# Peptides against a protein of PDB entry 3B8E: the designs that were tried, part 3

Target 1, 230 residues: chain A of PDB entry 3B8E
Amino acid sequence: PFLIFIIANIPLPLGTVTILCIDLGTDMVPAISLAYEQAESDIMKRQPRNPKTDKLVNEQLISMAYGQIGMIQALGGFFTYFVILAENGFLPIHLLGLRVNWDDRWINDVEDSYGQQWTYEQRKIVEFTCHTPFFVTIVVVQWADLVICKTRRNSVFQQGMKNKILIFGLFEETALAAFLSYCPGMGVALRMYPLKPTWWFCAFPYSLLIFVYDEVRKLIIRRRPGGWVE

## One batch from the design tools (peptide; made by RFdiffusion4, then SolubleMPNN)

Design b1_p8_2_s3 (from b1_p8_2, 3 letters changed)
Fold by OpenDDE base, seed 2:
Structure b1_p8_2_s3 (fold): chain B 230 residues (1-230), chain A 8 residues (1-8)
Amino acid sequence: as target 1 above (230 residues)
Amino acid sequence: PPIILPPL
């Protein structure tokens, strides 16, 4: 999100505080829950990692995490962001380079795509109205990410949902996201304005896409062991 | 894979 903010000079899609709420809030219990996942049925047929030659964080992990799944997650967040801004009169093409005037508190006549003028206060309300749905979008796509992380090779349907700590993590992160989004004073404290319930559904196609993408990947790995996909 | 922090 921040990279596109810098490169495209668009209004800030996700605030620093909301990022911290993800990294230190919603993702903590889910991350810990993976330590309690049962071993895959085929794990005992694999050789142990060589600590001298094999990296814990390898190119494959980086490619999957940041290059594949992370990109789908980012697309989901930006989709929500662009939809909200478009509904408020700012089409995606008009956002390019707009940050300079958007963030200037002395400019109170920034025009939208329809010629409507926006004060600084009005613009910041819209911006912070984007931050909360972007945050919620990340939580929703993280549901899929957590579920796919249960296994490396086996389908989630083969592994099952037996990890009660992981299930608890899914509910906890969702409850925390709702708390941070709707608790009175969060607009002042965290710059997180409440979102309409409909915005929770914007991420669902992307969450489903992440799940299907990984299940297809794992299916290919199971059918073609030692392939370039592994 | 670790919980993927979305590319910020």
Scores: peptide ipSAE 0.052, ipTM 0.799, DockQ to the pose 0.044; fails the geometry check
Fold by OpenDDE base, seed 5:
Structure b1_p8_2_s3 (fold): chain B 230 residues (1-230), chain A 8 residues (1-8)
Amino acid sequence: as target 1 above (230 residues)
Amino acid sequence: PPIILPPL
């Protein structure tokens, strides 16, 4: 979110508070739950890692996590952001370079795409109204990311959903996201304004895409061992 | 497991 904020000079898509709620809140229990996942059925057929040459975090892992899955997650978040701003009169093209005037508290006549003028206070309400749905979008795409992380090669359908701690993590992160989004006073305390229930569904296509993408990847690996996908 | 980094 910060990279595009700097490069495109758009209104801030995701706030520091919402990022902290992800990094210290919704991701903690899910990440811990993966330590309790059962070994894949093929684990004894794999060669041991060479501790001198093979890194735990290798280029393939970085490419998958940040370059592929992370990009789909980012697209989901930005989709929600652009939809909300468009519903409030700010079309995507109009957002380019708008940050300079958007963040200026002395400018109270910033025009939207339809010629409506927005005060600084109104703009900040809309900005913070984007942060909470963006946060929820991340949680929804994280459901898929957590599920695909259960296995490296086998399908999730082969592995099953037997990890009770992972299931608990999915419910916990969702409950925490709902709590932070809808609890009275969160607008004052965290600048997290309540979101319309419809915003929860904006991420669903992206969550499904992540799941399907990884299952197809794993299918290719199983059918063509030693391919460029491995 | 990859730590799910929030999109940048």
Scores: peptide ipSAE 0.079, ipTM 0.821, DockQ to the pose 0.045; fails the geometry check
Fold by OpenDDE base, seed 3:
Structure b1_p8_2_s3 (fold): chain B 230 residues (1-230), chain A 8 residues (1-8)
Amino acid sequence: as target 1 above (230 residues)
Amino acid sequence: PPIILPPL
């Protein structure tokens, strides 16, 4: 979020507090739950990692995590952000460079794409109204991310959903997201204003895309061992 | 999973 915020000078898509709620809140239990995942059925066919040559974080992991899945997740978040701002009169093109005036508390006549003037307080309300759905969007796409992380090569359908700690993590992160989104006072405490229930569904296509993308990737790997995808 | 870090 911050990179695009700096480069495009758009209103802040996701707040620092909401990022902390992801990194320290919703992601912790799911990440820990992966330690309890059962070994894949093919693990005994894999050679042990060579500690001298094989990095724990390799180019493949970086490409998959940040270059592929992470980009789909970011796209989902930004899609939600742009939809909300467009529904409030700010078209995506109009957001470019708007940050300078948007964040100026002394400017109370910032125009939207339709010529409506927005006070500083009104702008901050809509900004913080974007933060919560963006956060929830991340949680929803993280469901798919967590599920695909269960396996490296096998389909999730082959592995199954037997990890009770992972299932608990999915419920916990969702419950925490709901708590942070709807608990009274969160708008003041965390700058997370309540969201309409419909915004929970905005990320579903992206979550499904992540899941399908990874399952197709794994299918290709299984059918073509030693291919360029591996 | 730290997958969200760079594009955000």
Scores: peptide ipSAE 0.055, ipTM 0.812, DockQ to the pose 0.039; fails the geometry check
Fold by OpenDDE base, seed 1:
Structure b1_p8_2_s3 (fold): chain B 230 residues (1-230), chain A 8 residues (1-8)
Amino acid sequence: as target 1 above (230 residues)
Amino acid sequence: PPIILPPL
């Protein structure tokens, strides 16, 4: 979010507080839950990692996590952001370069795409109204990310959903996201204004895309061992 | 999950 914020000079898509709520809040229990995952059926047939040559964080992991899944998650977040701003009168093309005037507290007549003037206070309300749905979007796409992380090669349908700690993590992160989004005073405390229930569904296509993308990837790996996709 | 550290 910060790179596009700097490069495109758009209103801040995701706040620092919401990022902290992801990293320290919603991601903690799900990440820990993966330690309790059952071994894949073929694990005893695989050679052990060579601790001298094989990195824990390799190019494949970086490519998958940041280059593939991370990009789909980012697209989901920005989709939600652009939809909310468009519903408030700010079309995506109008947001380019708008940050300079948007963040100026002395400018109270910033025009939207329809010529409506927005005060500094109104602009900050809509900005913070974007942060919460962006955060929720990340949580929803993280459901798929957590589920695909259960296995390296096998389908989730082959592995099953037997990890009770992972299931608990999915419910916990969702409940925490709902709590942070709707608890009274969160707008003042965290700059997280409540979102319409419909905003939860904006991320669902992206979450499904992540899941299908990884299942197809794993299917290709199983059919073509040692291929370029592995 | 890989922490979404993409510089979003």
Scores: peptide ipSAE 0.059, ipTM 0.818, DockQ to the pose 0.040; fails the geometry check

Design b1_p8_2_s4 (from b1_p8_2 with V8L)
Fold by OpenDDE base, seed 2:
Structure b1_p8_2_s4 (fold): chain B 230 residues (1-230), chain A 8 residues (1-8)
Amino acid sequence: as target 1 above (230 residues)
Amino acid sequence: PPVIFPPL
C-alpha cells in the first residue's frame, strides 16, 4: 500500500497505525495457530531438508507469498479503496498526483471528479474512512491465506479443518477487526472510522480467488510431481 | 508455509 502511495502520489490508502494493527494484532494468533496444524498425510514420505543447502525462506516462498498471494491481497485492498473514493466523487484517474493538494491543510477547495470542492477536514474524513475498510479487506483475504497455509501439497479438503486453534484464530482476528473498526473512540485513537457493513464484502471475491488459486496450484503439484510449480 | 503479511 505505501509503495503505491509514494509512486502514484494518491491519498494514503492505509495508515501506519492500521498496518501495525494487522502485523501485531490480527495476524499474531493465526500465525501461531499454524504451529498446531497436523502433518500432511504424505510428509513422512518426503526427504528432510538439507540445512546446509536448503533455505527455510527460499525464492519460491518469497515468490508465492509476496509475488502471488500478496499481490492479490494488495489488489483487494486497493479495489476497496478505489470503490470508496469513487462513491465519494473521486475517480481513480483523478487520484493520481492528488496527494500534494490532498494533504495540504491550507487548500480547502480540492475538486473531485465532478467539480465538487472538498475542505481539508472533509478530505481527511474520507481518507480515514478508507483506512478501516482497507484494514478489514486485509483481514478477509488473510482468512484465505491462513487456510491455504495449512498445507503445502494436499488440498484443504483432504487436510480438513481439524485445527481448533486455527479456527479460534480466524474468529479472534475477525472479532479484533470488528472491535478496532467499531469501538467508540477508535477514530481519534487509531484514525479508524467505522465502516458500513457492505465494505466487509468487497474483499470476498479476492479471498475466494486466493483460495482457488492455491487449490489449483496444489492440484498441479499433486498431478505433476517434480514440476517447476513445487 | 508461513502466514504472509500484506505488502507494505
Scores: peptide ipSAE 0.041, ipTM 0.761, DockQ to the pose 0.044
Fold by OpenDDE base, seed 3:
Structure b1_p8_2_s4 (fold): chain B 230 residues (1-230), chain A 8 residues (1-8)
Amino acid sequence: as target 1 above (230 residues)
Amino acid sequence: PPVIFPPL
């Protein structure tokens, strides 16, 4: 989020408070739940890690987590952001460089892509209206991320959904996301304005993509051990 | 007045 905000000078896609709600709220229980995941069925067939040469976190794992999955998550969030702003009169091309005038409280005549003038207050309403759906989009793609993190090599269908703490984490993060999105006063307290229920579905294609991508990756690893995909 | 599309 912040890199594109800095490079493209677009209106803030995700608020600092909303980021804290992700990092400290929705992600905490899911992350802890992975410590209770059962070992993969093939773990006893692997040689023990050499603690001097083998890293727990290798370049391939970092590339998968941050380079591939993290990129798909970011794309999902930005897609939702651009759709919302386009529906409010701001086409993606018009957002480039707009931040400077957007964040200026003394400019009350910022034009959208259709020549409509927006006051500072109106612009902040639409900005904060983007923050909640972006947040919800991240939570929905995190469902897929958490599920794929259950295993390194086995399919989720082979591993199953036996971890009750992980299942609880999925419900908890979803319930927290709904609470933060719809509880009265959250717009004032957190700058998270309520979203239409339809916005929850905008992330579903991305969650499905993450899941299918990782299952295909794991399938390739199982069929071709020692390949570049491992 | 700008037709502020109702906040989502």
Scores: peptide ipSAE 0.021, ipTM 0.622, DockQ to the pose 0.061
Fold by OpenDDE base, seed 1:
Structure b1_p8_2_s4 (fold): chain B 230 residues (1-230), chain A 8 residues (1-8)
Amino acid sequence: as target 1 above (230 residues)
Amino acid sequence: PPVIFPPL
């Protein structure tokens, strides 16, 4: 979100507080839960990595995590952001370059796409109203990310959902996201205003896309070992 | 999961 904020000069899509809630809140238990995942059925048939030549974080992992899945997750977040701002009168084209006037506390007549004037306070309420649904969108796409991370090659349907700690992590991160979104005083404490229940569903197509994308990738790897997709 | 470092 920060890169697009700088390049496009749009209102801040995701705040620093919401980022911290992801990195230190919702992602911790899910990440730890992967340590308790059962070994894949073929792991004992694979050669061990060479600790001298094979990197733990290789180009393939970076490409998959940040270049593929991370981009789909970012698209989901930005989709939610643009929909919320459009519902509040700010069409995506109108947001380009708007940050300069948006963040100026002395300008109280910033026009939306329909000619309605917005005070600085009203604009900041809308901005912080975007941060919470963006955060929730990330949590929803992280469900798919966590599930696809259970295996490297096998389908999740072959592996199953037997890891009780992972299931607990999915419930915990969702409950924490709901708590941070709806607990009274979170608007003052964290600048996280409550979201309409409908915003939880905005990320579902992207979460499904991540899951299907990875299952198709794994299917290709299983059918064509040593292909360019590995 | 890769911690979505949200620098994006």
Scores: peptide ipSAE 0.057, ipTM 0.821, DockQ to the pose 0.042; fails the geometry check
Fold by OpenDDE base, seed 4:
Structure b1_p8_2_s4 (fold): chain B 230 residues (1-230), chain A 8 residues (1-8)
Amino acid sequence: as target 1 above (230 residues)
Amino acid sequence: PPVIFPPL
């Protein structure tokens, strides 16, 4: 988020506090859940693999898959950001370079894509309104990430929802998202304004995309054992 | 401007 904010000079899509809540709050329990699930999977799949070559290849490909999933997650967040701003009159093209005027407190006549003028206060309301749905979008795409991480090779439908720590992680991140979104005072304390429940669905296409992507990846791995996708 | 998400 912050890199694109600097490069594109767009209004701040996600606050630093919200990023910290993602990195320290929502990602930590999932990471722990994945560590336990990897341990369970490694216990069940101990066929005599060559421990050096097969682990290194699997680690590189897991790292690559997580990198790709992380890019899809970021795209999901930015999609939600652009949708919110577009619905408030700011088309994506108009946001490019707008940060300078957007963040200027003395400019109270910043025009949107439709010629409507926005005061500094109105712009900041919309900006802080974007932070919460961006965060919620990340949580919703993280649901998919957590669900797909349940299995390295098998379909989620084959392994099922057996990992209690992962289920706990899903509830924790969702509860944190609801808390940060709807608890009184979060708008003042964290600059996270409450969102309409309908905005939770904005991330669902990306969550589904992540799920389908990983299921297809796993299907390819199962059909072509030893391929470049493992 | 219609703020779609008014702060509570």
Scores: peptide ipSAE 0.018, ipTM 0.579, DockQ to the pose 0.033

Design b1_p8_3_s1 (from b1_p8_3, 3 letters changed)
Fold by OpenDDE base, seed 2:
Structure b1_p8_3_s1 (fold): chain B 230 residues (1-230), chain A 8 residues (1-8)
Amino acid sequence: as target 1 above (230 residues)
Amino acid sequence: PPLFPPLL
């Protein structure tokens, strides 16, 4: 998000406070819940990691987390952002470089893609209206990410949903996301304006894509042990 | 995996 904000000079897609609510709010209980996950059925058939040569965070993990799943998550968030701005008259191409004038308090005549003029206050309402749906989009794609993290090789259907702490984490993060999105005063405190209930569904295709992508990856690993996908 | 790719 922040990299594209700098490179493309678009209006801020996700606020810093909202990012902190993801990292310190919605992700904590889910991340802790993974420590209680049952070992995979085949883990005892694998050799232990060599602590001298094998890194805990290897290139494969970075590629999977940031390069694959993280990119799909980011695409989901940006999709929601671009849809909201397009519904408010700002097409994606028009957003490129717009930040300079968008963030200027003295410019009250910023034109949208249809020639409508927007005051600074109106623009900031639209910007903060994007932050909450982007946040909720991240929570929805995190459901899939958390579920795929239960296993390295086995299907989630083989592992099952027996981890009650993980199930609790999914409900907790969702309840927290709803609280932060709809509690009175969150617009002032967190710059999180209430979202229409329909925006919760915008991330569902991406969440499903993450899940299917990882299940297919794991299927390939199970069928071809020692392949480049492992 | 780090759940934090959305920060980048």
Scores: peptide ipSAE 0.046, ipTM 0.788, DockQ to the pose 0.041
Fold by OpenDDE base, seed 3:
Structure b1_p8_3_s1 (fold): chain B 230 residues (1-230), chain A 8 residues (1-8)
Amino acid sequence: as target 1 above (230 residues)
Amino acid sequence: PPLFPPLL
């Protein structure tokens, strides 16, 4: 989010507070829950990692995490952001370079794509109205990311959903996201304005895409061991 | 899990 905010000079897509709510809120219990995941059925067929040659964080993990799944997650968040701003009169092309005037509290006549003027207060309401759905979008795509992280090679359908702590984590992160999104005063305290319930569904295609993408990847790995995908 | 890539 910050890279595009700096490069494109768009209004802030996701606030610092909302990022902290993800990193220190919604992601902690899910991440811890993976320590309680059962070993894959094929684990005893794998050679032990060589601690001298095999990195814990390898290029494949970075490529999968940041280059593939992370990009789909970011696209989901930005899609939600652009839709909300477009519904409020700001088309995606008009957002390029707009940050400079958007963040200026002394400019109260910033025009949208339709020539409507926006005060600083109105612009900040719209910005903070984007932050909450972006945050919720991340939580919804994280459901898929957590589920795909249960296994490296086996399908989630082969592994099953037996990890009760992981199931608890999915409910906890969702409940926390709902609390932060809808509790009275969160707009003042966290700059997280309440979202329409419909915004929860905007991330579902991306969450499904992540899940299907990884299941197809794992299927290819199982059918072609030692292929370029592994 | 690197759940965190979209936050960078």
Scores: peptide ipSAE 0.052, ipTM 0.799, DockQ to the pose 0.042
Fold by OpenDDE base, seed 4:
Structure b1_p8_3_s1 (fold): chain B 230 residues (1-230), chain A 8 residues (1-8)
Amino acid sequence: as target 1 above (230 residues)
Amino acid sequence: PPLFPPLL
């Protein structure tokens, strides 16, 4: 989020508070839950990792986590952001470079894509209105990310959903996201304004895409052992 | 490992 905010000079898509709520809130229990995941079938038939040559975090893991899944998650968040701003009169092309005037408190006549003028206060309401649905979008794509993280090779359908701590994590992160989104006073305390229930669905295509993408990847690995996809 | 990229 912050990199595109700097490069494209767009209104801030995700606030620091919402990022902290992800990194310290919604992701904590899900991340811990993976320590309780059952070993994949036939793991004892695999050679042990060589601690001198095989990294715990390898290029494939970095590519998968940050380069592939992380990019799909970011695209999902930005999609929600652009949809909300477009519904409020700001088309994506109009947002490019707009940050300078958007963040200026003395400019109260910033035009949208339809020639409507927006005060600084109105712009900040819309900006903070984007932060909560972006946050919720991340939580929804994290459901898929958590589920795909259960296994490296086996399908989730082969592994099953037997990890009760992971299931608890999915409910906890969702409940926390709902709490932060809808609890009275969150707009004042966290600059997280309530979102329409419809915004929860904006991430669903991306969550499904993450899941399908990883299941296809795992299917390829299972069918073609030793391939470049491993 | 958990594949939650910290959203930077």
Scores: peptide ipSAE 0.049, ipTM 0.789, DockQ to the pose 0.041
Fold by OpenDDE base, seed 1:
Structure b1_p8_3_s1 (fold): chain B 230 residues (1-230), chain A 8 residues (1-8)
Amino acid sequence: as target 1 above (230 residues)
Amino acid sequence: PPLFPPLL
C-alpha cells in the first residue's frame, strides 16, 4: 500500500494503526498455529536440507510469498479500497495525484468525480472508512494463506484440517477483526470506522483464488517432481 | 508467518 501511495499519490489506502493490528493482532496466533501442524505424509521420504548450501528463506519462498500470494493479497486490498472510494464518488482515475489536495487541511472544496465538493473532515472520514475494510480484506485473504501454508507439497484435502490450534487461529483473527471493526469508539481510538457487512465479501474471490492457485501449484509439483515450479 | 507484503 505505501509504495502505491507514494508512486500514484492516492489517498492513504491502509493506515499505520491497521498495519500494526495485522502484524501484532491477526497474524500472531495463525503464525504460531503452524508450529503444531501435523507432518506431511512424505516428510520422512525426503532428504534433509543441507544446512551449508540450502537457505531457509530461498528465492522460491520469496517469489511465492511476496511475488505471487502477496501480490494477489495486495490486489484484493486495493480492489476493496477502489470499490469504497467509487461508492463515495471517487473513481480510480480521479484518485491519481489527488493526495496533495486530499491531505491539505486548508482545502475544503476538493471535487469528486461527479463535481461534489468534500471538506477536509469528510475526506478523512472516507479515508479512515477505507482502512477498516482494507484490514478486513487482508484477514479474509489470510484465511487462504494460512490454509495453504499447512503443506508444502500435499493438498490440504490430503492433509486435512486436524490442527485445532490453526482452526482456533482462524476464529480468533476473524473475531478480532470484527471487534476492531464494530466496537464503539474504534473510530476515535484507532481511526477504524465501522464497515458495512457486505464489504466482508469483497475479499472472498481473492481468498478463493489464492487457495485454488496454490492447490494447482501443488498438483503440478506432485505430478512433475523437479519441474521449474518446485 | 503468512508473509503479508501488503505492508510494503
Scores: peptide ipSAE 0.053, ipTM 0.805, DockQ to the pose 0.041

Design b1_p8_3_s2 (from b1_p8_3, 4 letters changed)
Fold by OpenDDE base, seed 5:
Structure b1_p8_3_s2 (fold): chain B 230 residues (1-230), chain A 8 residues (1-8)
Amino acid sequence: as target 1 above (230 residues)
Amino acid sequence: PVLFPPLL
């Protein structure tokens, strides 16, 4: 979010408060739940890691988590952001470079893509109206990310959903996201304005894509051991 | 989070 905000000079897609709600709120219980996942059925057929040469966090893990899955998650968030701004009169092309005038409190006549003028207050309401759906989009794509993290090689259908702590984490993060989005006073306290229920569905294609992408990856690994995908 | 760097 901040990198594209700096490079493209667009209105801020995700606020610091919403990032803190992810890092300290919705991700904690899901991350802890992975410690309680059962071992995969093939674990005793794998060679032990060499502690001198093999890093726990390797280039492959970084590429998968940050370069592949993380990029799909970011695309989901930005999709929601662009849809909300387009529904409010700001087409994606018009957002490029707009930050300079958008963030200026003395400019009260910023035009949208249709020639409608927006006051500073109206623009900030729309900006904060994007932050909450972006946050919810992250939670929805996190469902898929958490589920794919249950296994390294086996399908989730082979592993099953037996980890009760992980199931609890999925419900907890969703309930917390709903609480932060809809509780009275959150607009004042956290600048998290209520979102339309329809915004919860914007991330579903991306969540499904993450799940399918990882299941296909794991299928390739199982069919072709020692390939470049492993 | 450490899991979601694209959020930076």
Scores: peptide ipSAE 0.053, ipTM 0.810, DockQ to the pose 0.039; fails the geometry check
Fold by OpenDDE base, seed 3:
Formats: sequence, C-alpha cells, structure tokens
Structure b1_p8_3_s2 (fold): chain B 230 residues (1-230), chain A 8 residues (1-8)
Amino acid sequence: as target 1 above (230 residues)
Amino acid sequence: PVLFPPLL
C-alpha cells in the first residue's frame, strides 16, 4: 500500500493504525494456530531439510507469499479502495497525484471527477471510510491464505479442518474486525469509520481466487512431482 | 504481516 501511495501520490489507501490492527491484531492468532496444524500425510516421504544448503525462507516461498498470494490480496484491497472512491466521485485516474492537495488542510475546494468541491474534513471522512473496508478486505482474503497455509502439497480437503485453534483464529480475527469496524467511537479512536455490511462481500471473489489458485497449484504439484511449479 | 507481505 505505501509503495503505491508514494509512487502514484494517491490518497492513503490504508492507514498506519489499520496496518497495526492487521499486524498486531488479526494476524497473530491465525499465525500461531499454524503451529498446531497436523503434519501432512506424506511428511515421512520427504527428505529432511539440509540445514547447510536449504534455506528456511527460499525463493519459492518468497515468490508464493509476496509475488503470488500477496499480490492477489493487494489487488483485492485496492479494488475495494477504488470502488469506494469512485462511488464518492473520485475516479481512479483522478486520484493520480491528488495526495498533495488531498492532504493539505488549507485547500477546501479539491474537485472530484464531476467538479464537486470537497473540504478537507469531507476528504478525510472519505479517506477513513476507505480504510475500514480495505482492512476488512484484508481479513477476508486472510481467511483463504490461512486455509491454504495448512498444507504444502496436499489439498485442504485431504488435510481437513481438524485444527481447532485455527478455526478459533478465523472466528477471532473476524470478530475483532467486526468490533473495530462497528464499535461506537472507533472513528475517533482509530480513524476507522463504520462500513456498510455489503463491503464484506467485495473481497469474496479474491478470497475464492486465492483458494482456487492454491488448490490448482497443489494439484499440479501432486500430478507432476519435480515440475517447474514445485 | 508475515502472512501478508504486500501489506508492508
């Protein structure tokens, strides 16, 4: 988010507070829950990692986490952001370079794509109205990412959902996201304005895409062991 | 986030 914010000079898509709520809030219990996942049925068929040659964080893991799944998640968040801003009169092309005037508290006549003028207070309401749905979008795509992280090779349908701590983590992160989104005073305390319930569904296609993408990847790996995908 | 690298 910050890279695009700096390069494109768009209004801030996701606030620092909302990022902290993800990193220190919604991600912690899910991440810890993976330590309680059962070993895959094929684990005893794998050679032990060579600690001298095999990195714990390898190029494949970086490519998958940052380059593939991470990019789909970012696209989901930015899609939600652009839709909300477009519904408020700011088309995606008009957002390019707008940050400079958007963040200036002394400019109260920033025009949208339709020539409507926006005060600083109105712009900040719209910005913070984007932060909460972006945050919720991340939580919804996190469901898929957590589920796909249960296994490296086996389908989630083969592994099953037996990890009670992981199930608890999914409920906890969702409940926390709902609390942060709808609790009175969160707009003042966290700059997280309440979102329409419909915004929860905007991430569902991306969450499904992540899940299907990984299941197809794993299917290819199982059918063609030692292929370029592994 | 460790699970979500593009949030960095």
Scores: peptide ipSAE 0.048, ipTM 0.808, DockQ to the pose 0.040
Fold by OpenDDE base, seed 4:
Parts: sequence; C-alpha cells; structure tokens
Structure b1_p8_3_s2 (fold): chain B 230 residues (1-230), chain A 8 residues (1-8)
Amino acid sequence: as target 1 above (230 residues)
Amino acid sequence: PVLFPPLL
C-alpha cells in the first residue's frame, strides 16, 4: 500500500493503524496456529533439510509469499480501495497524482471525477472509510492464505481442517476484524469508520483465487515432482 | 501485509 501511495501519489489506501491491527492483531493467532498443524502425509519419507545448504526462507518461499500470494492480496486490497473511491466519485485515473491536493488542508475545492468539490474534512472521511474495507479485505484474503499455508504439497482436502487452533484463529481474526470495524468509537480511536456489510464480499474472488491458485500449484507439484513449480 | 505470517 505505502509503495503505491508514494509512486502513484494516490490518497493513502491503508493507514498505519490498520497495518498494525493486521500485523499485531488479526494475523497473530493464525500465525501461531500453524505451529500446531499436523505433519503432511509421508513426511518421514522426505530427507531432512540440510541446515548448511537449505534455507528456512528460500527463493521459492519468497516468490510464493511476496511475489505471488502477496501480490494477489495487494490487488484485492487495491480493488476494494478503487471501488470505494469510485463509488464516492473518484475514478482510478483521477486518483493518480491527487495525493498532493488531497492531503493539503488548505485546499477545500478538490474536484472528483464528476466535478463535485470536496473539502479536506470530507476527503479524510472518505480516506478513512477506505481503510476499514481495505483492512477487512486483507483479513478475508488471509483466510485463504492461512488455509493454503497448512501444507506445502498436499491438498487442503487431503490434510483436512483438523487443527482446532487454526479454526479458532480464523474465527478470532474475523471477530477482531468485525470488532475493529463496527465497535462504537473506532472512528475516533483508530480512524476506522464502519463499513457496509457488502464490502466484506469484495475480497471473496481474490480469496478464492488464492485458494485455487495454490491448490493448482500443489496439484502440479504432486503430479510432476522435481518441476520448476516446487 | 504481503506475507503471512505477518512481517513487522
């Protein structure tokens, strides 16, 4: 989010507070839950990792996490952001370079794509209105990310959903996301304004895409061991 | 965030 905010000079898509709520709030229990995941079938038939040659964080993990899944997650978040701003009169093309005037407190006549003028206060309400649905979008795509992280090779359908701590984590992160989104005073305390329930669904295609993408990847790995997809 | 588990 912040990189595109700098490069494209768009209104801030996701606030620092919402990022902290993800990294320290919604993702913490899910991340810990992975430590309790059952070993994949036939793991004892695999050679042990060589601690001198095999990295815990390898190029494949970086490519998968940052280059593939993380990019889909970012696209999901930005999709929600652009939809909300478009519904408020700001088309995606109009947002490019708009940050300079958007963040200026003295400019109270920033035009939207339809010629409507927006005060600084109105713009900040819309900006903070985007932060909560972006946050919720990240939580929804993280459901898929958590589920795909259960295994490296086996399908989730082969592994099953037996990890009760992971299931608890999915409910906890969702409940926390709902709490942060809808609890009275969150707009003042966290600059997280309530979102329409419809915004929860904006991430669903991306969450499904993440899940399908990883299941297809794992299927390819299982059918073609030693392939470039591993 | 891009990575799960979270990166601080």
Scores: peptide ipSAE 0.042, ipTM 0.797, DockQ to the pose 0.038
Fold by OpenDDE base, seed 2:
Structure b1_p8_3_s2 (fold): chain B 230 residues (1-230), chain A 8 residues (1-8)
Amino acid sequence: as target 1 above (230 residues)
Amino acid sequence: PVLFPPLL
């Protein structure tokens, strides 16, 4: 988000405070819950990691987390952002470079894609209206990410949903996301304005895509051990 | 998040 915000000079898609609510709020219990996951059925058939040569965070993990899953998650967030702005008259192409005038308090006549003029106050309402749905989009794609992280090789259907702490984490992060989105005063405290309930569904295709993508990846690994996908 | 690197 921040990289695209700098490179494309678009209106801020996600606030810094909202990012902190993800990192320190919605991700903590889910991440801790993975420590309680049952070992995969085949883990004892694998040789232990060589602590001298094998890194804990290797290029494959970085490629998977940042380059594959993380990119799909970011696309989901940006999709929600662009849809909201388009519904408010700002088409994606018009957002390129718009930040300079968007963030200027003295410009009260910023035109949208349809020639409607927007005051600074109106623009900031729309911007902060994007932050909460982007945040919720992240939580929804996190459901898929957490579930796929249960296993490295086995299908989630082989592993099952036996980790009660992980299930609790999914409910907790969702409840926290709803609390942060709808509690009175969150607009002032966190710049998180209430979202329409329909925005919760915008991320569902991306969450499903993450899940299917990883299950297909794991299927390939199981069928072709020692392949480049491992 | 470490889980969401593109969000940084």
Scores: peptide ipSAE 0.046, ipTM 0.793, DockQ to the pose 0.039

